# Peptides against a protein of PDB entry 6J54, part 65

Target 1, 223 residues: chain A of PDB entry 6J54
Amino acid sequence: NENLFASFIAPTMMGLPIVTLIIMFPSLLFPTPKRLINNRTISIQQWLIQLTSKQMMAIHNQKGQTWSLMLMSLIMFIGSTNILGLLPHSFTPTTQLSMNLGMAIPLWSATVFTGFRYKTKTSLAHFLPQGTPALLIPMLVIIETISLFIQPVALAVRLTANITAGHLLIHLIGGATLALLNINTMTAFITFTILILLTILEFAVALIQAYVFTLLVSLYLHD
Target 2, 42 residues: chain B of PDB entry 6J54
Amino acid sequence: QFQFTGIKKYFNSYTLTGRMNCVLATYGGIALLVLYFKLRSK

## One batch from the design tools (peptide)

Design b1_p27_2_s3 (made by RFdiffusion4, then SolubleMPNN; from b1_p27_2, 23 letters changed)
Fold by OpenDDE base, seed 3:
Structure b1_p27_2_s3 (fold): chain B 223 residues (1-223), chain C 42 residues (1-42), chain A 27 residues (1-27)
Amino acid sequence: as target 1 above (223 residues)
Amino acid sequence: as target 2 above (42 residues)
Amino acid sequence: ELEELLRLALLLAQELENAAMLAAFAA
């Protein structure tokens, strides 16, 4: 506990960055099924993947469903990294804005370019909402254009901010609990209870943010 | 369905084609304005 | 409609987090 932000420092070992290994680690947790009936862990994973894939791809046509693999891999990656980041003394790569931008910008650009390629008329029409008064057309087109370029930034910042805020909150409440143990045991018990509830909430937030991130990418693709 | 005549047929906020043309016209206008100011400085 | 629902969900989640934070610091 050198400082509040020590957990967000990029980890290095012997001067070599191990962030790459941390990013690749979640892939080891999702092995490819080999049997008709796998163990319970893999079965649950496959069930969740199928459930989420059905929900996310239901809004897409056949061409949009081609992105299923990419979107599902994205949600699994972000979700797994976020959950693993809740482990004690763990580094969460998704707390780094650079990584999230690195994911958001290419995915956003891919969806936008795909839209312009296959649905040029519709994509251009999205810069002007239907039923806009003629006097507001130029201003609204500009606003929609700006909104489009803010999408990747908002996507990355949302994920980064939520995960980072959660980690900070857990750290602060945890530190407060430890400090209060020697001062007031009753208050320490209350803060500890809040910490437990907050931890449960952060687990949910970790999954929700992964889902929201992927869902927004999917939504941009649908448009 | 909306029936438009004249320039409203090509520039409207209700039809897909009309919206597209409005967007293109807006970008074209902005581009022309930028070009005008650049050429004016010379 | 879906975007609006998503926005609402995000706002509610953020407010819940803020409330939890305030409650935690108030305790």
Scores: peptide ipSAE 0.031, ipTM 0.706, DockQ to the pose 0.024
Fold by OpenDDE base, seed 4:
Structure b1_p27_2_s3 (fold): chain B 223 residues (1-223), chain C 42 residues (1-42), chain A 27 residues (1-27)
Amino acid sequence: as target 1 above (223 residues)
Amino acid sequence: as target 2 above (42 residues)
Amino acid sequence: ELEELLRLALLLAQELENAAMLAAFAA
């Protein structure tokens, strides 16, 4: 408990950053199927990918469905990294705002530029809500423009904040539990129970945030 | 559904084309204002 | 449908965050 944020420092080994290896590690958990009937684990993974793909891409037309591979890889990456980050003494790359911005900005820009390329009229019209009074048009257009540029930031910060807050809380409660073990076993037991419940909650948050992040990217692509 | 005539035909908040034109006009106006103040300061 | 799912997901996330904060306060 010397530093609450020590667990969020980028890990290094022999002076070399190992963050790159940590980021690439989840890819090893999703091997490419090679058989007609795959293992149970691979089958479940493919089933989940198909379900999420159908749900997310259902609103898109044929051209929009070309993004299915990108979006599915994104959700699998974020989800896996978030889940792995809940392991004890693990480093979660998605707690780093720089990483999330690195994902959000390119994806957001790609969706916006794609919209301007293929749906120029509709994209420009989105800066002005329908039925706006004439006097409010200039101000509202400016606000909507600013809102557009805030989207990637909000997307990245949302993911970072949710995951970081959860990890921080787990560490705090865990540290408190350890400190109370030799002071009051009863209070330590209560704190430990809360820690377990919180851990379960964070598993749900990890998956939800991955889904929300990908869903928002998909939504920006659609409209 | 809406029948607009005159300037409202091109600049309205109900039709897609009208909304687009309003946005473009707003950006154009802002650009002109920025240009005006920039030239004024020189 | 996607907007509805998004709203549902966001609402669920917010409720989970609230629950986490309450749990933290209770601890």
Scores: peptide ipSAE 0.087, ipTM 0.724, DockQ to the pose 0.023; fails the geometry check
Fold by OpenDDE base, seed 1:
Structure b1_p27_2_s3 (fold): chain B 223 residues (1-223), chain C 42 residues (1-42), chain A 27 residues (1-27)
Amino acid sequence: as target 1 above (223 residues)
Amino acid sequence: as target 2 above (42 residues)
Amino acid sequence: ELEELLRLALLLAQELENAAMLAAFAA
C-alpha cells in the first residue's frame, strides 16, 4: 500500500520541497510568441488557446471577459500539470487535495464576491429558484446556501478524485499485468490492453477535468 | 407578465425582486432566531 | 453530470480532430 501511494508523496530534495518547481515547470512549455509566424508547435498552442478562449468567454459579457486571462491560465495550468502527471514516475500536483482547494476556494470566492458586488439582486435571487412554492422557500434558501458553500469543495474533490483514481488504476492494472506475466501470458495481454486503453482515457480525463474545473469557475462567475 | 398584489408583490418566487426579498427575509428570520436564543441563554 | 461530461468529451474530441486537421494542413 505504501508503494502504491508513493507516487502521491510530495517530492523533496535535500529536505526542500521541489513542488514549487514542478508547479512552475508547465509554464515553460508555453512560451510567448516572438514571431509573426512561429513554429508549428506554438502555432497549434495558440490556436487551441484561442478556441478554448472563445468557448469560455462566449458565456460572459465584457465585464466577465476580463477574467479571460485568469481562466485561460487556469485551464492551461491544470491541463499541463495533469498531462505531465501521467508521465512515468511523475508527481501530479493536482492529485493533492490541498492544492486543488487552494485554487478552488480563492477562485470560487472571487466569483461569488464579484457576483454580489456587481449583480447583488441577481446573486441574492439565485438562492431561491424561480417558481418555488411559498412553504418551501425557507428550507430551499437554506439548502441553496449550503449548496453554495459546497461548490468549492466539490470543485476540488472532483478534480482530485478523478486524477487520483486514474493514477491508482494505472498503477494497479500495471502491477497486475506484471504479476500475470509469470502466471498467464494471455491474461496478462488482456490486462495490458486494458492498461493502454485506460492510459488513453486518462489523457482525455486530464484535459476534460481541466476544462470542467475552469468551466465551472466560469459558470459560477456568470451566476 | 405576473400580476401580484399585496404581500405577494414584494415576496414572490417569480420576480427577481421578490426572490431577493424572500432570501433576505429568510436570512433575517434566521438571524433573529439565533439572536433570540443567544439572548435567552444569558 | 455524466452526460455533461460525455458531451464535454465529445467536444474535446472534436477540437482534437480540428487540431489534427490544422496540424496536417500545416505539415
Scores: peptide ipSAE 0.067, ipTM 0.665, DockQ to the pose 0.014
Fold by OpenDDE base, seed 2:
Structure b1_p27_2_s3 (fold): chain B 223 residues (1-223), chain C 42 residues (1-42), chain A 27 residues (1-27)
Amino acid sequence: as target 1 above (223 residues)
Amino acid sequence: as target 2 above (42 residues)
Amino acid sequence: ELEELLRLALLLAQELENAAMLAAFAA
């Protein structure tokens, strides 16, 4: 029971935290292209980056497209860390709420600040939906203000909860499968099948959550 | 487009400017209320 | 429209995950 959360503890080696190394490791998987015609793996990566970049930045104007580099780096970072976290006996940095908040809050604040700086009138108007009855205006403005401040929290918690829950389920079902191997082989086979399906699902969730996280940041920038 | 007259011209939930003014008015009202209670407690 | 669609997609994904989690715990 206590071993269920062991994978979420920040790893240390000889008393030194190695979380920094784990966080930086995904960057090694995305080398910069130096050739006109790169290797197949690098070419595919560049193609995916360009594809996702075009899709995400299509909703932004030229000024918003300045954020393309940051947003793409963010999605690549979160996506790669999430996928690597699904490896056996691996530590996923994105399971740490502190990390996700550390990313969400600055990005959210930057988008909100940018909105207020360049589109002050529109940004202020977003606190009041169109067509609101006059009597509900003050209350709705307050609610919308609260909603705004919940955005970075929701952004971080969503990512953390989804990845953490997935990891927890994989560990639980995996542990149950191992325990049932010596008790009932048939039941163990069923649980193992569920584990495989769940693992496949978690791979998809890992990518989706990375995309959603970045997309929401982009959407907040668009306002 | 709605043509409003009087106060509704500046405070409405349909126009961008009107919505902005409503938001500012709401925040201003809240700030004044907080200030009132703060001064009253002294 | 895109925001609404995204919100719906997120809600559906979350519900699916919740259902899967509940099913896993029930098994």
Scores: peptide ipSAE 0.059, ipTM 0.719, DockQ to the pose 0.025

## One batch from the design tools (peptide)

Design b1_p28_1 (made by RFdiffusion4)
Fold by OpenDDE base, seed 4:
Structure b1_p28_1 (fold): chain B 223 residues (1-223), chain C 42 residues (1-42), chain A 28 residues (1-28)
Amino acid sequence: as target 1 above (223 residues)
Amino acid sequence: as target 2 above (42 residues)
Amino acid sequence: SLSFFFFLSIAQIVAMFFALAFLLQQIL
């Protein structure tokens, strides 16, 4: 039914898209530090950013570490939007494939072009795995080229599908729980328990998907 | 580690340069095939 | 209606870049 997907419609007010404000909202949760010793919340945020930055950028050279700022902003954005999306009656921008493609395609393109620019030989050689038989070289090169172009789509769809599916399940089970309250309270209790467990899982999925998205972008940069 | 002679030196699936040349040769071949079919259709 | 949602999609993409820019300013 249309009511099932109504929560995924981009919210507008009098024809003006509120989506822009919703997307910008997570930025308010991470204020810039002004002191040497900031608030506990800011300190924890900076600590988490530093830890994740060290973990993700450890595989990169000094030139690749210039992307640390972009990658950390990306993970914070996706993570925050995904977590905020689990709030009741909230809209998650990351459920929109257009937004995720908007993130994936430019970042993927940038990583691929940087790879070709600075490591042309290695990047070109990446299209042919080592030890391939001579007869399979042309076919495998074609497959690898196709695989390369699928990467941004897969990156966007993965994020969209995981977040959207979670929201749908929460909505469906929540609706079922409400319907069962008038039919059988015992079964409603069971479905409610499942709903709670699912919401906990979705919090984990929200963070994992943000991490995976950023990690894959980082790996593409590393080549 | 791998010593190749002749054409295998330039076109191999083990060395970095060889792999690069194979990729370039493949793209060149595809381009030539596309060009051939375009000219053939005329 | 389809055109409207298309423009909304573009707006979402633009908003995403602005959000990233704001986050970049906060990390710096």
Scores: peptide ipSAE 0.066, ipTM 0.691, DockQ to the pose 0.363
Fold by OpenDDE base, seed 5:
Structure b1_p28_1 (fold): chain B 223 residues (1-223), chain C 42 residues (1-42), chain A 28 residues (1-28)
Amino acid sequence: as target 1 above (223 residues)
Amino acid sequence: as target 2 above (42 residues)
Amino acid sequence: SLSFFFFLSIAQIVAMFFALAFLLQQIL
């Protein structure tokens, strides 16, 4: 059963953490523009980044716009690593819960701290929804407080679970397809078709999870 | 707009200040309960 | 072991964010 999870083990070469190189690799795919008119590939990348930035920052005021670089770097990192993780024999760092917690907890803490520092009254009032009956106030405040502390965990686990589950399904169905080749070729072809459809779905999931992760961080900042 | 008097002015679920005070009061109550049980256990 | 990778991941993420933020600063 350990062979099933072999693809999720952090790779090392010569005792050196090659994971660091894997994490830094996506940065090479997005070079900095140096011209007013770049090549078509860079222009498309910039266009997508600008559209995403405009959409995500639309809910923020001028002070919230300062987080644009952080949020855009986050979505580009998660999105690129998730897509690259679908390549054969590749290691996806975002399948590691430790990494996702390392992103979620600091970003969540920063948004919560920023809220309490600049909007203390409003932030404290968010623990009690408006119009709550008097008898339900204590219990609802407790629930909302618990909900706040679950946010960073949910943020990390959501990303980890979605990416990990997708990779596991691809490996399992792929293995089943190979096993069925010598048993029933027609059934193996059906499972192979499902594998292709699942792979296409995982490409979409990879981008969606990057967007959702970044969007939720942005929403926490907007509070 | 809402017009509250007395205790309802400070503790209500409709105004921003009232909601804040309710939250703080709840935290204070929980802290006192925890303190009570901790002192009782000793 | 899990704690070690957690701290290592934080360090790696900080370095990555710095690099990507620098790259995006020229794009945006």
Scores: peptide ipSAE 0.061, ipTM 0.689, DockQ to the pose 0.209
Fold by OpenDDE base, seed 3:
Structure b1_p28_1 (fold): chain B 223 residues (1-223), chain C 42 residues (1-42), chain A 28 residues (1-28)
Amino acid sequence: as target 1 above (223 residues)
Amino acid sequence: as target 2 above (42 residues)
Amino acid sequence: SLSFFFFLSIAQIVAMFFALAFLLQQIL
């Protein structure tokens, strides 16, 4: 049904796309700390940012830690957009593959180019795993080369697929619940319970996918 | 400790330089093959 | 229709970078 996929259509107002405003909206939820002792919400946000920053950047040296700001902004952006997308009638920009490719391809290319610039020998050596038998070297180099180019696509598709699938499940179970309300209230209650559990899961998935996306970008930088 | 001598010193899958050279050799070989087929067709 | 979605895709990509920029500004 067209109504099932209506939530994934890029919203427009009077023919003008409001996607830009929707994408920019999450930035308003993270104001700059102005006080030494902030309120509870900002303190929690700051704590989470610091915690994730320490966790992600622990694998990097000082040169790699320069990416901390970018990676933290990325995870906050994706996480916030994913969570906001779980609102009843909201549009999730991360369900659009084009946006995720727009994030994945530049970040992937930046990490790859950074690797080639500062660690040329190591980066070239990555195309051949250590200890490979001599006869498998040519084929494996080709496979690793292909694997490298699949990375940005896999990164974007993973995020898109997970978020989109979650939204579809919520809509499907929600629609089923509404349809069963007049048919059998008991089964409708069961499906509603599943819907609640699913929504809780999707909140977790929203954060996990943001983390995984950023972590993989960070991992590619470390390589 | 791998003591490689001769060609294995430069082309091995254990050392970083050896792996790099193997990768470059593979790309060079592919490029030469592509070039050969391209020149053969013309 | 295809062109419309194509331009929307470009627009949302550009908007993403703006969002990241604003987010960076707010978390600094």
Scores: peptide ipSAE 0.054, ipTM 0.687, DockQ to the pose 0.341
Fold by OpenDDE base, seed 2:
Structure b1_p28_1 (fold): chain B 223 residues (1-223), chain C 42 residues (1-42), chain A 28 residues (1-28)
Amino acid sequence: as target 1 above (223 residues)
Amino acid sequence: as target 2 above (42 residues)
Amino acid sequence: SLSFFFFLSIAQIVAMFFALAFLLQQIL
């Protein structure tokens, strides 16, 4: 049982945290272009960044597009860390709730504060949906206020839970497959097939969670 | 287009200003209730 | 055509990643 959660322990070497190096490593995979026609890898990366940037920032005006750099860096960071986390014996920093809260709370607070600063009336009005019956107004305002404060927690927990659950499931099914190899080869083969399908799913989940995290931050900025 | 008269002009769930006022009124009411219970407990 | 090659390249990277992960999982 202890081996199941060992992969989620922050690695240290001689008492020094290697986590810092692990967090910085994805940045090395995205070098800044220096030429008009770059290498194939860099060109593909730039193309992907441009496409995602257009999609993410399409809902924002000029002032909102100022956040483009922040949001794109966020999605690239989370996406890259999640994908790298699928490597065997790798540590995924995004499985740590503390890290995700550390990203979610400041970004959420920034979006909320910018909303109250520049669009005070609209932000206050957002606590009450249009067309609400008069008798339900106080209750709904309270609910919406609570919902607002749950947003950063939900944002962090969603990412943490999805990535962590995926990793745990891969480890469990993988371990079961190895255990069944000597007991029943046929059953082990079935379990192995499930493991492959699950691994493919986790690649998708890794990217989707990065996208959803960034999208929700941008959505909170828009509202 | 809704034309509101009287109190509904300032407190409605359709206009931006009305919604804002409703929110402020709700918070104000809660604050007053909290203050009332706090003062009553003393 | 360019988009197709970009998607193909991404698919190759993903496939390579998957293959590497699988091999490393078996070896380590």
Scores: peptide ipSAE 0.013, ipTM 0.617, DockQ to the pose 0.015

Design b1_p28_1_s1 (made by RFdiffusion4, then SolubleMPNN; from b1_p28_1, 20 letters changed)
Fold by OpenDDE base, seed 3:
Structure b1_p28_1_s1 (fold): chain B 223 residues (1-223), chain C 42 residues (1-42), chain A 28 residues (1-28)
Amino acid sequence: as target 1 above (223 residues)
Amino acid sequence: as target 2 above (42 residues)
Amino acid sequence: ELEERLRLERELIEATFRTLNEILRKLL
C-alpha cells in the first residue's frame, strides 16, 4: 500500500525540498510575448487566456474585472500543474491538500471581504435566501453561515480529490496491466486500452478542475 | 414591489434590507445568548 | 496597448507563480 501512495510524497533532494522548483517550472512553459505575432504555441496560449478571461469575467462588473489577472493566473497555474502531473513519474503539487487550501483560503477570504466591503447589504442578505418562512430564518442563517465557511474547504478538497483519485486510478490500472502482461496478453491489452482511455479522461479532468476551481472563486466574488 | 407593514417591513425574507436585518438579528441573538451563558458562569 | 496588457498579465502570472512557490515552500 505504501507503494501506491509513494508518488504523492513531496520530493526532496538531500533534505532540501524540490517542490519549489516543480511549482516554478510551469511558469517556464508560458514565455512572455516579444512580438506582435508570436509562435503558434504562444498565440494559442494567448488566445485561450483571452477567451477564458472573457468568459469568466463576463459575469462581473468593472470592479470585479480587476480580479481578472489573479483568476487567470490561478487557472493557468492549476491547469498547467495538473497537466504536468500526468507525466510519468511526475509529482503533482495539487495533490497536496495543504497547497490547495493555501490557495483556496486566501482567495475565498479575499472574495468574502471584498463582498462585505463593497456590497455589505447584499453580502449580509446572502445569508438568508429569499422566501424563507419566518420560523426557519434563524436556523437557516446558521446553516448558511456554516456553508460559507465550508466553501474554501470544499474548493480545496474537490481539486485534491479529483486529481489524486485520477492519479491513483492510473497507477492501479497501469500496475494491473503490467501484472497481466505475463499472465494473459489479451486481457492485458484490454486493460491497457482502458488505461489509455482513462489517461485521456484525466487530461480532461485536469483542465476541468482548474476551470471549476477558478470559476467557483469567481462566483464567490460575484455573490 | 412587496408592500410590508409594521415589523415585517424591517424583518422579511424578500427584501435585501429585511434579509440583512434578519441576519443581524440572528447574530445578535446568538451573541446575547453566548454572553448570557458566560456571565452566568461567573 | 494589447501587447502591454499581455505583458502585464504574464508578469502577474509569473509573480503569482513565485508567490505560490513561496507559500508552498513554507507549507511543504
Scores: peptide ipSAE 0.070, ipTM 0.614, DockQ to the pose 0.032; fails the geometry check
Fold by OpenDDE base, seed 1:
Structure b1_p28_1_s1 (fold): chain B 223 residues (1-223), chain C 42 residues (1-42), chain A 28 residues (1-28)
Amino acid sequence: as target 1 above (223 residues)
Amino acid sequence: as target 2 above (42 residues)
Amino acid sequence: ELEERLRLERELIEATFRTLNEILRKLL
């Protein structure tokens, strides 16, 4: 069973954690443009960033759009790390709950504090849904408060669970495929086909989870 | 537009201010309860 | 054995990153 989780062990070289390098690596995939008309790859990248930025920030007013850079960097980071994690035998930092909590908690807290700072009345009002019967008000406020504190945990766990489950499934099916190659070639081929389909699905999941993570942060910011 | 009078004007679940006041009242009540139990334990 | 596997995985990761960087350099 150690083989199943070997891919989730934080890699270290010479006693030094290289996880930091792995985390920083996606930044190299997004070079800063230096020219007005850049290479096609950079242009496509910038175009995608602009499109996603416009889509995500359309929900926010001018004050909320201040977070555009951070949210876009977040989605690009998570997306790139998730996609890179689907490479064979790659380590995805986003499979680590600690990393996701490390991202979710500060972002969540920042959004909550920003809400309390600039939209105090609205933020406080969110603890009580509109139209609540008077007898249920205190109970519902408490529940909503608890719900608020569960948000960062849910955000982190969702991302971690989705990516981790995908990796585990790919690993398991991949291992099964390899085992079946010597047993039955036909079943191995079927399993391999499933593996391919699963990998494609995980590519989509990788992007979707990055988007959902960022979107939820954005929604919390929007209140 | 809801028109509330009396206590419902300040503590209602429909208006923004009313909801805010309800939340504050709830937290205040909890704080008072905690304080009461803390003082009682002494 | 686990350490060796981890080392191999790390080497593969590094190789993959190197190849990706090379591809990126070619594309850029």
Scores: peptide ipSAE 0.077, ipTM 0.578, DockQ to the pose 0.029; fails the geometry check
Fold by OpenDDE base, seed 4:
Structure b1_p28_1_s1 (fold): chain B 223 residues (1-223), chain C 42 residues (1-42), chain A 28 residues (1-28)
Amino acid sequence: as target 1 above (223 residues)
Amino acid sequence: as target 2 above (42 residues)
Amino acid sequence: ELEERLRLERELIEATFRTLNEILRKLL
């Protein structure tokens, strides 16, 4: 098991953490547009940002749309880190639960606090669903309060579990493929084909998890 | 649109104000219960 | 729908992981 989880250990060089450089690296892949007609890569990036921005912010009012820059930066960060994490011998910061909690808790707190500040009545009323019988009100308020505090944990664990599980499976199937090369070449070829299909799936999962993470943060802001 | 009279006007599960008051009353009740048990344990 | 899809994908990954571990234990 130690060998399986070795890829999830935070990398260090000479005792210095490289994790900071790895976390900052995706920002280099998204240069700021300087021309009226940008490069092909920048144009695709801006188009993708505009699409995701239009979809996510469609449910928000003008005050909620002020969060567009932060939410778009979040999805680009998580998405880019997840995709880069699928490269061979790469470290994925989003596999660390501490990283995801570090993002989820402040964002969740900010959305909840913003809701209480500007929509106090609606936010307090959210703890009690409409149409609840009077006898169930105290119990349901308690349950809904607990549910609120589970939200940041669920947000972080969902991202961590999905990315980590995918990476573990890629490593296991990759290791099995290497072991089977000397035992049975035909079986190794089948396992390698499964590995390729799995890597394609993980690329999709990486982007979907980034989208879901940002979407849920946006949804909590709307509620 | 619901028409409530008396206490149901202020504490209902259908209106926004009613739901807010119910939540505040619930938290207030829980706080009082916790305070009661803490004072009793001393 | 998206949560259900994600849950299904997670379940598939976990099931595949368990199956692969069982196969590896038999082969290695």
Scores: peptide ipSAE 0.062, ipTM 0.634, DockQ to the pose 0.015
Fold by OpenDDE base, seed 2:
Structure b1_p28_1_s1 (fold): chain B 223 residues (1-223), chain C 42 residues (1-42), chain A 28 residues (1-28)
Amino acid sequence: as target 1 above (223 residues)
Amino acid sequence: as target 2 above (42 residues)
Amino acid sequence: ELEERLRLERELIEATFRTLNEILRKLL
């Protein structure tokens, strides 16, 4: 039904796309600290950022730590947009494959090119897994090369598919619950319970997908 | 550490340098094959 | 590393399934 995918259409107002404002809105939720001891909300946010930063950058050396700002901004952006997207009547920009590709391709390219620039030998060696039989080397190198080019696509599709599927399920089950209210109250209650549990799951998925997206980008950088 | 002699020293799947050389050799071989077929078609 | 990527993806899948199973157990 056309109504099913209506929530994924880019919203416009007065003929101008509001999508730009929606994309920039999450940035307003993370103000910069101005005091040594800030409000509880800001302090918790900064604490979470520090914890996630420590976890994400633990894999990298000093050279890799230069990417900390980029990776942390990425995870905060994706995470915040995904969580805000679960609000009723909200638009999630991360459900758009174009947006996710727009993030995945440049970041992937940057990680791959930096790898080839600073660690050429190691990066080239990654096209051949260690311990490969000699007869399988040419075929495996080709497969690994193809795998490399699929990485940005897989990264974008994974995020898009998971968030989109979650939203679709919420809408479908929500609609079914409303329809069943007039048919059978007991079944409607069961369906409503499933809807609540699903929404809780989607909150977790939203954060996990943001984390995985950033982590995989970071891992590609590490090689 | 694996000790290899001869051609296996430079082309192996265990050492970093050997793996790199195998990858380069594979790409070089593919490039030569493509060039061969291109020149043959002309 | 590729092995680390696969491990992380597997851990994510397992975590998702665990959460789903917990939800199902609460519903049943």
Scores: peptide ipSAE 0.032, ipTM 0.648, DockQ to the pose 0.019

